# Peptides against a protein of PDB entry 5LHZ, part 22

Target 1, 78 residues: chain A of PDB entry 5LHZ
Amino acid sequence: QLLKSVFVKNVGWATQLTSGAVWVQFNDGSQLVVQAGVSSISYTSPNGQTTRYGENEKLPDYIKQKLQCLSSILLMFS

## One batch from the design tools (peptide)

Design b1_p25_1 (made by RFdiffusion4)
Fold by OpenDDE base, seed 1:
Structure b1_p25_1 (fold): chain B 78 residues (1-78), chain A 25 residues (1-25)
Amino acid sequence: as target 1 above (78 residues)
Amino acid sequence: VAEDKALIESIRDQVQTLTEETEAA
């Protein structure tokens, strides 16, 4: 269930879920899901492939960039 | 890898804080 959705110009949509997750749908067709209390993050590429990254895993640069973007987006929720 | 870990933890902390603030409201 959706709690709140925020439109971010030139980025996409970010949605807070009742589950405690934040779901970002980027304009390039990729998606990020970060769940409170869960150590891994979920990334879905534009082709639909989903990969989970743990906290001790080396991240691709494009993932880092999207995470940094998410960090700034989260400031818009509260 | 340490920097990547710090980034993920930072994001998760932000999401957790947001969740807690929402639950408290």
Scores: peptide ipSAE 0.655, ipTM 0.898, DockQ to the pose 0.835
Fold by OpenDDE base, seed 2:
Structure b1_p25_1 (fold): chain B 78 residues (1-78), chain A 25 residues (1-25)
Amino acid sequence: as target 1 above (78 residues)
Amino acid sequence: VAEDKALIESIRDQVQTLTEETEAA
């Protein structure tokens, strides 16, 4: 269930879910899900493939860039 | 890897805080 959605210019949409997750739909067609209490993050590429990344593994640069973007977006929910 | 871990932890902390604030409201 959706709690709040925000539109971010030149980025996409970010939605807070009742599950405790934040779901970002980027303009490039990729998606990112981060959930409270879950150690891994979920990334879905534009082609629809989903990969989970743990906090103790090396991240691709494009994932780090999107996470950095998400950090800024989360301030919009406050 | 250390900086990657710090980044993920930072994001998760932000999401957790947001969740807690929502539950409290």
Scores: peptide ipSAE 0.655, ipTM 0.898, DockQ to the pose 0.824
Fold by OpenDDE base, seed 3:
Structure b1_p25_1 (fold): chain B 78 residues (1-78), chain A 25 residues (1-25)
Amino acid sequence: as target 1 above (78 residues)
Amino acid sequence: VAEDKALIESIRDQVQTLTEETEAA
């Protein structure tokens, strides 16, 4: 269930879910899901392939960039 | 890897805080 959705110019949509997750749909067709209490993050590429990344895993640069973007977006929800 | 871990933990902490604030409201 959706709690709140915000449009972010030149980025996409960010949605807070009742599950305690934040779901970002980027303009390039990729998606990020970060959930409270879950140690891994979920990334879905534009082709629909989903990969989970743990805390001790090396992140691709494009994932780091999207996470940095998400950090800024989360400040907008408060 | 250490920097990557710090980044993920930072994001998760922000989401956790947001969730708690929403539940309290």
Scores: peptide ipSAE 0.654, ipTM 0.897, DockQ to the pose 0.846
Fold by OpenDDE base, seed 5:
Structure b1_p25_1 (fold): chain B 78 residues (1-78), chain A 25 residues (1-25)
Amino acid sequence: as target 1 above (78 residues)
Amino acid sequence: VAEDKALIESIRDQVQTLTEETEAA
């Protein structure tokens, strides 16, 4: 269940869920899900393939860029 | 890997704070 959705110019949509997660739908068709209390993040590529990344593994540069973007987006919810 | 871990933890902390603030409101 969704609580709040925010449109971010040149990025996409960010949604806060009642589960304690934030769901970002990027303009390139990719998605990120970050859940409070869960050590891994979920990335879905434009073709629909989902990959989970844990704290102790190397992140692709494009994932790091999207996470940095998410950090900025989260300031818009407060 | 340490840098990537710090980034993930930073994001998770922000999401946790947002969740707590929402529950308190």
Scores: peptide ipSAE 0.654, ipTM 0.898, DockQ to the pose 0.822

Design b1_p25_1_s1 (made by RFdiffusion4, then SolubleMPNN; from b1_p25_1, 12 letters changed)
Fold by OpenDDE base, seed 5:
Structure b1_p25_1_s1 (fold): chain B 78 residues (1-78), chain A 25 residues (1-25)
Amino acid sequence: as target 1 above (78 residues)
Amino acid sequence: VEEDKKLIEEIRKLVEELQKKIEAE
């Protein structure tokens, strides 16, 4: 279930779920899901491929950039 | 890897704080 959705200019949509997850739908068609209590993040590429990244692995630069963006968004929710 | 770990940890903490707010309501 959705709690709150916000439009972020030049980024896309960010949605807070009742499950404790935050779901970002980027303008490039990719998606990022971060769930409270889950150590890995979920990234879905524009072609629909989903990859989970753990906290102890090297992240692709494009993932890091999206996470930095998400950090700013999360501060807006608070 | 350590920098990436810190970034993920930051995100997780922010999300968990938001979840705590939901649970408090």
Scores: peptide ipSAE 0.562, ipTM 0.870, DockQ to the pose 0.811
Fold by OpenDDE base, seed 2:
Structure b1_p25_1_s1 (fold): chain B 78 residues (1-78), chain A 25 residues (1-25)
Amino acid sequence: as target 1 above (78 residues)
Amino acid sequence: VEEDKKLIEEIRKLVEELQKKIEAE
């Protein structure tokens, strides 16, 4: 279930789910999902491929950029 | 990798704080 959705200029849509997850739909067609209590993040590329990234692996730069963006978004929800 | 770890941890912390707010409602 969707709890709160916000439009983020030049980014896309960010949604807080009742599950505690945050779901970002980027304008480029990619998506990020971060769930409370889960040590990995989920990234879905524009082609629909989903990859999970853990805390102990090197992140692609484009992922880091999106995570930095997400950090700012999360502060908006607080 | 360490920087990446810190970034993920930051994100998780923020998400968990949001979860706490949901639980508190």
Scores: peptide ipSAE 0.564, ipTM 0.871, DockQ to the pose 0.806
Fold by OpenDDE base, seed 3:
Structure b1_p25_1_s1 (fold): chain B 78 residues (1-78), chain A 25 residues (1-25)
Amino acid sequence: as target 1 above (78 residues)
Amino acid sequence: VEEDKKLIEEIRKLVEELQKKIEAE
């Protein structure tokens, strides 16, 4: 299940799962899941609504911002 | 859309590389 959880100041928690996924729980209550080998990303809004985004669709700016943040976090893991 | 695609691809690559490191340990 959980391999490693890291607290990120002013962001939230980032967790690596044995499944190959990275799960970020943001302070605003939203969540982002990226799974190794899967082309789409999963975003869950604070109200619990989950949306999947693929590579060929326009991303909302707030999603881009969270992905940029995730990029920085992943570089820290390496 | 193109820049969005690049961003998602970057994230995917980082996640996959991270998984490889874990499997190698």
Scores: peptide ipSAE 0.563, ipTM 0.869, DockQ to the pose 0.857
Fold by OpenDDE base, seed 4:
Structure b1_p25_1_s1 (fold): chain B 78 residues (1-78), chain A 25 residues (1-25)
Amino acid sequence: as target 1 above (78 residues)
Amino acid sequence: VEEDKKLIEEIRKLVEELQKKIEAE
């Protein structure tokens, strides 16, 4: 269930779920999901392919960019 | 990889802090 959704200009929508997860829907059609208590992050590409990334693996640059963006968004929620 | 780890850790921390706020209310 949705707790709060925030529109971020030129980025997309960020939603805080009652589950403790944060779900970001980017304008390019990609998505990020970060769940409290879970070490890995979930990325869904515009074509619908989902990949999970852990803390100890090399991240693609486009993932790092989106995570940096997410970091800024999360600070907005606080 | 170390920088990537720090980035994910930062994200996790922020998300978990948000969860704490929900649970505290």
Scores: peptide ipSAE 0.563, ipTM 0.869, DockQ to the pose 0.810

Design b1_p25_1_s2 (made by RFdiffusion4, then SolubleMPNN; from b1_p25_1, 14 letters changed)
Fold by OpenDDE base, seed 3:
Structure b1_p25_1_s2 (fold): chain B 78 residues (1-78), chain A 25 residues (1-25)
Amino acid sequence: as target 1 above (78 residues)
Amino acid sequence: VEEDRKLIEEIRRLVAELQERIRKE
């Protein structure tokens, strides 16, 4: 279930779940899911394709940009 | 790769900290 949803200006929505996940829905239609205790992050492109990224691989620049944005969003939940 | 790993680790750490606050509520 949903615990908290935050609207982020010029970014989209970020939702905290009871499962331990944070779900971000970006304005461009892409999504990020980060789950506590899971070693990979999940990115879904606007066309619906999902890719998981682990800790030992090079990230595309657009993924790094969205993760930096997510870092700032997570600080808003504090 | 190392700096990318550190970015992911930062995100995961922040998410884990959120979970701890939930657990204490």
Scores: peptide ipSAE 0.556, ipTM 0.857, DockQ to the pose 0.813
Fold by OpenDDE base, seed 2:
Structure b1_p25_1_s2 (fold): chain B 78 residues (1-78), chain A 25 residues (1-25)
Amino acid sequence: as target 1 above (78 residues)
Amino acid sequence: VEEDRKLIEEIRRLVAELQERIRKE
């Protein structure tokens, strides 16, 4: 269930879910889901492939870029 | 890897804080 959705210019949509997760739908068709209390993040590529990334692995640059963007978005929610 | 870990943990912390604020409302 959706709690709050915000449009982020030149990024896409960011939604807070009632579960506590934040779901970002990027303009390029990719998605990020970060859930409080879960150690991994979920990335879905534009082709629909989903990958989970944990705390002890090297992140692809494109993931890091989107996470940096998400950091700014999360501050917007505050 | 360490920097990547810190980034993920930062994101998770922010999400947790956001969740907590909503819970208290």
Scores: peptide ipSAE 0.560, ipTM 0.859, DockQ to the pose 0.825
Fold by OpenDDE base, seed 4:
Structure b1_p25_1_s2 (fold): chain B 78 residues (1-78), chain A 25 residues (1-25)
Amino acid sequence: as target 1 above (78 residues)
Amino acid sequence: VEEDRKLIEEIRRLVAELQERIRKE
């Protein structure tokens, strides 16, 4: 269930879920889900393929960029 | 990998803090 959605210019939409997760829908069609209490992040590519990344994995640069963007977005919710 | 771990941990912390604020409302 959706709790709050925020439009982020030049990025997309960021939604806080009642489950405690944050769901970002990027303009390029990709998605990022981070759940409170879960050690992995979920990334869905524009073609619909989903990959989970753990804390000790090497991240692709494009994932790092998305996460840096998410960091800024999360600060906006405060 | 260490930098990547720190990035993920930062995100997780921020999400947890956001959830905590909801709990206190």
Scores: peptide ipSAE 0.560, ipTM 0.859, DockQ to the pose 0.848
Fold by OpenDDE base, seed 1:
Structure b1_p25_1_s2 (fold): chain B 78 residues (1-78), chain A 25 residues (1-25)
Amino acid sequence: as target 1 above (78 residues)
Amino acid sequence: VEEDRKLIEEIRRLVAELQERIRKE
């Protein structure tokens, strides 16, 4: 189910899945999963709690920061 | 909220574009 995993310095690992999702495993133990065609993103905290965020809600700052990081990673792939 | 929406949309778009590149391989 894993297509490609890339080590990102000072961030963690970013993986493209065969499902079309991108999965980021941050060094702090948190995770982000973004799937093309799905309107929500998935964030898992270090304690394992998962929260889904839609496009029309205010995001916590730490989520925004991680998304910005992911954006940079994805742009690097292009 | 709008700013956050745009961020999410950007991410989703980039993921979709990445998927398209894989599909074309």
Scores: peptide ipSAE 0.558, ipTM 0.858, DockQ to the pose 0.906

Design b1_p25_1_s4 (made by RFdiffusion4, then SolubleMPNN; from b1_p25_1, 15 letters changed)
Fold by OpenDDE base, seed 3:
Structure b1_p25_1_s4 (fold): chain B 78 residues (1-78), chain A 25 residues (1-25)
Amino acid sequence: as target 1 above (78 residues)
Amino acid sequence: TEEDAELIREIRKLVAELQKRIEAE
């Protein structure tokens, strides 16, 4: 269930879910889901392929960029 | 890498804090 959605110019939409997750839908069609209390993050590519990344994994640069973007979004909510 | 780990930990921390705020409302 959606709790609140925020439009972020040149990025996409960021949504708070009642599940305790934050869901970002990027303009390129990719998605990030970060769930409170879950150690891994979920990335879905535009083609629908989903990959989970943990803290000790080497991240692709494009994932790091999107996470940095998400960090900025979350800071705006503070 | 440690850099990547720090990034993920930061994100998780921020999300957790956000959820705490939601729960408090």
Scores: peptide ipSAE 0.568, ipTM 0.869, DockQ to the pose 0.788
Fold by OpenDDE base, seed 2:
Structure b1_p25_1_s4 (fold): chain B 78 residues (1-78), chain A 25 residues (1-25)
Amino acid sequence: as target 1 above (78 residues)
Amino acid sequence: TEEDAELIREIRKLVAELQKRIEAE
């Protein structure tokens, strides 16, 4: 369930869930989900395909960019 | 790469910190 949602200009919406997850809905239709206690992050492309990435995997550049954006957002939550 | 690993670790750390704050409320 939703705990807090923040609109981020030129990015989309970032939501903190009571589960400990952070969910970002980007303007391009893609999504990121990061769950506390889970070693991988989840990316869903605009077409609905979901891919999980662990810390030992090579990340596509577009994923890195969105994760960098998420990092900045998370700092805003604090 | 190590850079990619560091990025994911940073994200996970920040999310974990937020979760701790939720649990403390």
Scores: peptide ipSAE 0.566, ipTM 0.869, DockQ to the pose 0.808
Fold by OpenDDE base, seed 1:
Structure b1_p25_1_s4 (fold): chain B 78 residues (1-78), chain A 25 residues (1-25)
Amino acid sequence: as target 1 above (78 residues)
Amino acid sequence: TEEDAELIREIRKLVAELQKRIEAE
Protein backbone atom coordinates (compact mmCIF):
# COMPACT_ATOMS: atom_id res chain seq x y z
CA GLN B 1 0.00 0.00 0.00
CA LEU B 2 3.05 2.26 0.23
CA LEU B 3 3.92 3.75 -3.13
CA LYS B 4 6.72 6.16 -2.33
CA SER B 5 8.37 7.51 0.80
CA VAL B 6 10.53 10.59 0.91
CA PHE B 7 12.72 11.75 3.75
CA VAL B 8 12.49 15.47 4.30
CA LYS B 9 15.34 17.00 6.27
CA ASN B 10 14.23 18.69 9.48
CA VAL B 11 10.62 17.68 8.83
CA GLY B 12 10.17 13.93 8.73
CA TRP B 13 8.81 11.41 6.26
CA ALA B 14 6.24 11.88 3.54
CA THR B 15 4.60 8.81 2.06
CA GLN B 16 2.34 8.46 -0.92
CA LEU B 17 -0.12 5.59 -0.65
CA THR B 18 -1.73 3.60 -3.44
CA SER B 19 -5.06 4.66 -1.96
CA GLY B 20 -4.35 8.21 -3.06
CA ALA B 21 -3.50 9.44 0.40
CA VAL B 22 -0.41 11.32 1.44
CA TRP B 23 0.86 10.56 4.91
CA VAL B 24 3.34 12.84 6.64
CA GLN B 25 5.10 11.76 9.81
CA PHE B 26 6.68 14.77 11.44
CA ASN B 27 9.74 14.64 13.65
CA ASP B 28 7.73 15.88 16.61
CA GLY B 29 5.62 12.74 16.45
CA SER B 30 2.58 14.31 14.85
CA GLN B 31 1.05 13.12 11.59
CA LEU B 32 -1.01 14.46 8.73
CA VAL B 33 -3.08 12.42 6.32
CA VAL B 34 -4.68 13.90 3.22
CA GLN B 35 -6.75 11.62 1.05
CA ALA B 36 -7.69 12.41 -2.52
CA GLY B 37 -11.42 12.97 -2.77
CA VAL B 38 -11.88 13.59 0.94
CA SER B 39 -12.79 17.09 2.03
CA SER B 40 -11.12 16.94 5.44
CA ILE B 41 -7.52 16.50 6.50
CA SER B 42 -6.54 14.31 9.42
CA TYR B 43 -4.11 15.44 12.08
CA THR B 44 -2.76 13.17 14.78
CA SER B 45 -1.01 14.79 17.69
CA PRO B 46 2.07 13.27 19.30
CA ASN B 47 -0.13 11.78 22.01
CA GLY B 48 -2.17 9.93 19.41
CA GLN B 49 -5.27 12.10 19.39
CA THR B 50 -6.71 12.47 15.91
CA THR B 51 -8.68 15.48 14.71
CA ARG B 52 -10.18 16.18 11.31
CA TYR B 53 -10.27 19.65 9.80
CA GLY B 54 -12.48 20.77 6.96
CA GLU B 55 -12.04 23.58 4.47
CA ASN B 56 -14.28 25.99 6.32
CA GLU B 57 -12.79 25.37 9.73
CA LYS B 58 -10.49 27.74 11.55
CA LEU B 59 -7.12 26.08 11.91
CA PRO B 60 -4.77 26.27 14.87
CA ASP B 61 -1.50 27.95 14.01
CA TYR B 62 0.51 24.78 14.50
CA ILE B 63 -1.76 23.00 12.03
CA LYS B 64 -1.34 25.80 9.50
CA GLN B 65 2.41 25.53 9.82
CA LYS B 66 2.35 21.82 9.18
CA LEU B 67 0.00 22.24 6.24
CA GLN B 68 2.31 24.84 4.74
CA CYS B 69 5.10 22.34 5.10
CA LEU B 70 2.98 19.66 3.47
CA SER B 71 2.19 22.02 0.62
CA SER B 72 5.89 22.45 -0.04
CA ILE B 73 6.41 18.70 0.05
CA LEU B 74 3.59 18.11 -2.40
CA LEU B 75 5.10 20.63 -4.77
CA MET B 76 8.30 18.62 -4.67
CA PHE B 77 6.35 15.53 -5.70
CA SER B 78 5.03 17.35 -8.75
CA THR A 1 -11.00 31.61 7.67
CA GLU A 2 -10.69 32.07 3.93
CA GLU A 3 -6.93 31.79 4.21
CA ASP A 4 -7.27 28.45 5.94
CA ALA A 5 -9.75 27.29 3.34
CA GLU A 6 -7.43 28.22 0.52
CA LEU A 7 -4.60 26.31 2.13
CA ILE A 8 -6.66 23.16 2.50
CA ARG A 9 -8.02 23.49 -1.02
CA GLU A 10 -4.52 23.83 -2.40
CA ILE A 11 -3.35 20.73 -0.60
CA ARG A 12 -6.38 18.76 -1.71
CA LYS A 13 -5.78 19.82 -5.29
CA LEU A 14 -2.15 18.76 -5.18
CA VAL A 15 -3.03 15.40 -3.66
CA ALA A 16 -5.70 14.86 -6.29
CA GLU A 17 -3.15 15.57 -8.99
CA LEU A 18 -0.81 13.00 -7.50
CA GLN A 19 -3.63 10.48 -7.48
CA LYS A 20 -4.27 11.10 -11.16
CA ARG A 21 -0.64 10.35 -11.87
CA ILE A 22 -0.88 7.08 -9.99
CA GLU A 23 -3.94 6.08 -11.96
CA ALA A 24 -2.21 6.96 -15.20
CA GLU A 25 0.81 4.77 -14.51
Scores: peptide ipSAE 0.565, ipTM 0.869, DockQ to the pose 0.820
Fold by OpenDDE base, seed 5:
Structure b1_p25_1_s4 (fold): chain B 78 residues (1-78), chain A 25 residues (1-25)
Amino acid sequence: as target 1 above (78 residues)
Amino acid sequence: TEEDAELIREIRKLVAELQKRIEAE
């Protein structure tokens, strides 16, 4: 269930779920899901392909950019 | 990499903080 959705200018939408997950829908059609208590993050590309990334692997640059953006969004939620 | 790990850890920590706020409601 949705708890709160926030529009972020030039980024997209960020939604908090009652589960504690944060779901970001970027303007380019990609998505990030970060769930509390889960060690990996979920990225879905615009074509619908989903990949999970953990702490012990190298991240693609575009993922790092989106995560840095997400960090700013999360601080905004506080 | 360690840099990438730190970024993920930061995100996870922030999300966990939000979860705690939800649980406190």
Scores: peptide ipSAE 0.567, ipTM 0.869, DockQ to the pose 0.794

Design b1_p25_2 (made by RFdiffusion4)
Fold by OpenDDE base, seed 3:
Parts: structure tokens; C-alpha cells; sequence
Structure b1_p25_2 (fold): chain B 78 residues (1-78), chain A 25 residues (1-25)
């Protein structure tokens, strides 16, 4: 269930779910999901391939960029 | 670091969830 959706100019949509997840749908077709209480994050590429990343895993630069973007977006929900 | 970045975001998402639950309860 959706709680709140926010349009972010030049980025896409960010949605807070009742489950405790934050779901970002980027304009390039990729997606990022971070779930409260879950150690890994989920990234889905534009082609639909999903990869989970843990805290001790080396991140691709494009993932880091999107995570930094998410960090800024989260300020909009508080 | 990558670890610090992931942990920072996870903490923020957890805090957001907790605050939302408190507001809706």
C-alpha cells in the first residue's frame, strides 16, 4: 500500500510504502528500493534485472549516484 | 565509504518508518 508519493524534478518519483520501504522510480527506467529492517538494498535496471547490494559490497558508481540522490529525497519526506 | 552510504540511507528509511507509524497510531 502506498502512503505518499513525491514527484522529484529531473529525477522521477519517490514513494513511501506502508511496509516501511521507500521506492524510487527514476526517469531512466531504473528503480531503487530500500526497506526498513532489511540489510540489503535492491536496484532494478531499465531492462528489469534486479540486483541486491549489501553493506560490505563494492557499489558501481551509478548506484552510488542514485543513493546520494535518494539521501536528498528522504529529506523531503521529513 | 560504500558501507557508510548504505547504512546512512537505511537508518534514514528506518527513522522515516518509525516516525510515520507514530503519527498514524
Amino acid sequence: as target 1 above (78 residues)
Amino acid sequence: SDKELINSIRDDVSDLHDNTNSSLS
Scores: peptide ipSAE 0.631, ipTM 0.889, DockQ to the pose 0.812
Fold by OpenDDE base, seed 2:
Structure b1_p25_2 (fold): chain B 78 residues (1-78), chain A 25 residues (1-25)
Amino acid sequence: as target 1 above (78 residues)
Amino acid sequence: SDKELINSIRDDVSDLHDNTNSSLS
């Protein structure tokens, strides 16, 4: 269930879920999910392919950029 | 580093969840 959704200009939508997850839907059609208590993050490409990344894995640059964006977005929820 | 970035995000999301739960209780 949804708790709060915020529109982020030139980025997309970010939603806080009752489960403890934050779900970002980017304008390019990709998605990012970070769940409280879960060690990995989930990225879904615009074509629907989903990849999970753990803390010890090498991140593609485009994932790093989206995570940096998420860091800024999270300030909007506090 | 990549690890630091992942951990920073996870920590922020966890804190957000904890704070929300506290506010709703």
Scores: peptide ipSAE 0.631, ipTM 0.889, DockQ to the pose 0.791
Fold by OpenDDE base, seed 1:
Structure b1_p25_2 (fold): chain B 78 residues (1-78), chain A 25 residues (1-25)
Amino acid sequence: as target 1 above (78 residues)
Amino acid sequence: SDKELINSIRDDVSDLHDNTNSSLS
């Protein structure tokens, strides 16, 4: 279930789920999901392909950029 | 580093969840 959704101008929507996940839907059609207590993060590309990344994996630059964006969004939630 | 970035995000999400649970209980 959705707990709280916030609109982020020029970025998209960020939603906190009752499950403990934060779900970001970017304007470009991509998505990020970070779940509390789960070691990996999930990225879904605009074409629907989903990839999970762990803490020891090298991240593509576009993932880093979106994570930095998420970091800023999370600052607003707290 | 990439590791630091992922860990930062995960920590923030976990803290957010914990704080939300505390406020709702």
Scores: peptide ipSAE 0.632, ipTM 0.889, DockQ to the pose 0.804
Fold by OpenDDE base, seed 5:
Structure b1_p25_2 (fold): chain B 78 residues (1-78), chain A 25 residues (1-25)
Amino acid sequence: as target 1 above (78 residues)
Amino acid sequence: SDKELINSIRDDVSDLHDNTNSSLS
């Protein structure tokens, strides 16, 4: 279930779920899902391919950029 | 580092979830 959705100018939409996940839908068609209590993050490319990244894995630069963006977005839910 | 970035995000999401649960209970 959805708890709260916020529109982020020039970024997309971010949604908090009752499960404890935060789901970001970027304007470029990609998606990020970060779930409370889960060690990996989920990235879905615009083509629909999903990759999970653990804390010990090397991140592509475009993933780092989106995570930095998410860090700022999370302040909008407080 | 990549690890620090992921952990920072996960910690923030966990804190958000905990605070939401507390405010709704």
Scores: peptide ipSAE 0.631, ipTM 0.889, DockQ to the pose 0.799

Design b1_p25_2_s1 (made by RFdiffusion4, then SolubleMPNN; from b1_p25_2, 14 letters changed)
Fold by OpenDDE base, seed 1:
Structure b1_p25_2_s1 (fold): chain B 78 residues (1-78), chain A 25 residues (1-25)
Amino acid sequence: as target 1 above (78 residues)
Amino acid sequence: SDKDLILEIRELVAELQRRNQELLS
């Protein structure tokens, strides 16, 4: 269930879920889901493929860029 | 590092959840 959605210009939509997750839908069609209390993040590519990344995993540059973007969004929520 | 970035994101999300829970209680 949705708690709050925020439109971020030139990025997409960021949504807080009642589950404790934050769901970002990027303009390029990709998505990130970060769930409170879960050690891995979920990335869905524009073609619908989902990959989970753990804290000790090497991240592709495009994932790091999206996470940096998410970091900025989360700081705005605080 | 990549680890630091993920941990930062996770902590921010956890804090956000805690704040939301506090508002609902």
Scores: peptide ipSAE 0.622, ipTM 0.885, DockQ to the pose 0.799
Fold by OpenDDE base, seed 4:
Structure b1_p25_2_s1 (fold): chain B 78 residues (1-78), chain A 25 residues (1-25)
Amino acid sequence: as target 1 above (78 residues)
Amino acid sequence: SDKDLILEIRELVAELQRRNQELLS
């Protein structure tokens, strides 16, 4: 269930879920989901492929960029 | 590091959740 959605110019939409997750839908069609209490993050490519990344994994540069963007968005929610 | 980035994101989300829970309590 959706709690709050925010439009982020030149990025996409960021949504807080009642579950504690944050769901970002990027303009390029990709998505990130970070769930409170879950150690991995979920990335979905524009083609619909989902990959989970743990804290000890090497991240692709494009994932790091999106996470940095998400960091800024999360600060916006605060 | 990549680990630091993941941990930062997780902490921010956790904090957001805590704040939401406090509002509902």
Scores: peptide ipSAE 0.620, ipTM 0.884, DockQ to the pose 0.771
Fold by OpenDDE base, seed 5:
Structure b1_p25_2_s1 (fold): chain B 78 residues (1-78), chain A 25 residues (1-25)
Amino acid sequence: as target 1 above (78 residues)
Amino acid sequence: SDKDLILEIRELVAELQRRNQELLS
């Protein structure tokens, strides 16, 4: 279930779910899902391919950029 | 580091979830 959705200018939409997850839908068609209590982050590319990244993995630059953006969004929610 | 970034994100999401649970309780 959806708890709250926020439009972020030049980024996309960020949604808080009742499950504890944060779901970001970026303007380029990609998505990030970060679930409270889950160690991995889920990224879905614009073509629909989903990849999970753990804390001990090297991240692609485009993933790091999106996570840095998400960090700013989360601070905005506080 | 990449690890620090992921841990930061996870911590922020966890805090957000705790706040949401408090508001919904």
Scores: peptide ipSAE 0.621, ipTM 0.885, DockQ to the pose 0.796
Fold by OpenDDE base, seed 3:
Structure b1_p25_2_s1 (fold): chain B 78 residues (1-78), chain A 25 residues (1-25)
Amino acid sequence: as target 1 above (78 residues)
Amino acid sequence: SDKDLILEIRELVAELQRRNQELLS
């Protein structure tokens, strides 16, 4: 279930779920899911391919960019 | 580092969940 959704201009939508997850839907069609209590993040590309990244993995630049964006969004929720 | 970034995101999400739980209490 949805707890709160925020529209971010030129970025997309960020949603807090009652499960404790944060779900970001970017304008380019990609998605990020970060779940409280889960060590990995989930990225879904515009074509629907999903990849999970752990804390010790080297991240593609486009993932880092989206995570930096998410960081800024999360600070707005606080 | 990449690790620091992921840890930061995880911490922020965990904090949001804690706040939600507090509001329900």
Scores: peptide ipSAE 0.619, ipTM 0.883, DockQ to the pose 0.776

Design b1_p25_2_s2 (made by RFdiffusion4, then SolubleMPNN; from b1_p25_2, 15 letters changed)
Fold by OpenDDE base, seed 3:
Structure b1_p25_2_s2 (fold): chain B 78 residues (1-78), chain A 25 residues (1-25)
Amino acid sequence: as target 1 above (78 residues)
Amino acid sequence: SDRDLIQEIRRLVAELAQKTQAELA
């Protein structure tokens, strides 16, 4: 269930779920999902391919940039 | 580092989830 959705200029939409997950839908069609209590993050590319990344994996630069953006968004929610 | 970034995000999401549960209770 959706709790709150926020429009972020030049980024897309960020949504809090009642489950404790945060869902970001970027303007380029990609998505990030981070769920409380889960050790990996979920990235979905614009073509619908989903990849999970753990904390010990090397991140592609484009993923790192999106995560840095997400960090700023999360600070905005709090 | 990549590890630090993921850990920061996970921490922030966990804190947000705690606040969410408190509001829903």
Scores: peptide ipSAE 0.702, ipTM 0.918, DockQ to the pose 0.766
Fold by OpenDDE base, seed 5:
Structure b1_p25_2_s2 (fold): chain B 78 residues (1-78), chain A 25 residues (1-25)
Amino acid sequence: as target 1 above (78 residues)
Amino acid sequence: SDRDLIQEIRRLVAELAQKTQAELA
């Protein structure tokens, strides 16, 4: 279930789920999902391909940029 | 580092999830 959705200027939409997940839909059509208690992050590219990244994996620069943006969003939700 | 970034995100999400559960209860 969706709990709260927030429009983020120049980014897209960020949603809190009742499950404890945070879902970001970026303007470029990509998506990030981070779930509480799950060790990996989920990235979906604009073409719909989904990849999971763990904490010990090398991150593509475009993923790092989106995660840095997500950090700011999460502080806003707090 | 990449590890630090992911861990920061996970920590923030976990904290937010706890607040969410408190609000839902």
Scores: peptide ipSAE 0.702, ipTM 0.918, DockQ to the pose 0.769
Fold by OpenDDE base, seed 1:
Structure b1_p25_2_s2 (fold): chain B 78 residues (1-78), chain A 25 residues (1-25)
Amino acid sequence: as target 1 above (78 residues)
Amino acid sequence: SDRDLIQEIRRLVAELAQKTQAELA
């Protein structure tokens, strides 16, 4: 279930789920899902391909940029 | 670092989830 959705100018939508997950839908069609208690982050590319990244993996620059954006969004929720 | 970034995200989401559960209770 959706708890709260926030529109972020020039970025997209960020949604809190009652499950404890945060779901970000970027304007470029990509998505991030971060679930509380789960060690990896889920990224879905615009073409629908999903990849999970853990803390010990080297991140592509485009992923890092989106995560940095997500960090700022999360600070807004708090 | 990449690790720091992911850990920051995870921490923030965890804290948010705790607040969410408290609000739903």
Scores: peptide ipSAE 0.703, ipTM 0.918, DockQ to the pose 0.762
Fold by OpenDDE base, seed 2:
Structure b1_p25_2_s2 (fold): chain B 78 residues (1-78), chain A 25 residues (1-25)
Amino acid sequence: as target 1 above (78 residues)
Amino acid sequence: SDRDLIQEIRRLVAELAQKTQAELA
């Protein structure tokens, strides 16, 4: 269930879920989902392919850029 | 580092989840 959705200029939409997850829908059609208590993050590309990344994995640059954006969003929510 | 970035995200989400849980209680 959705708790709160916020429009972020030049980024897209960021949503808090009642489950404790944060869901970001980027303007390029990609998505990030981070769930509290889960050690990996979920990235869905514009073509619909989903990949999970753990803390010990090498991240593609485009993923790092989106995560850096997400960190700023999370600071805004808190 | 990549690890530091993931850890930061996880920490912030965990903290937000704690606040959410309190609001829903």
Scores: peptide ipSAE 0.702, ipTM 0.918, DockQ to the pose 0.751

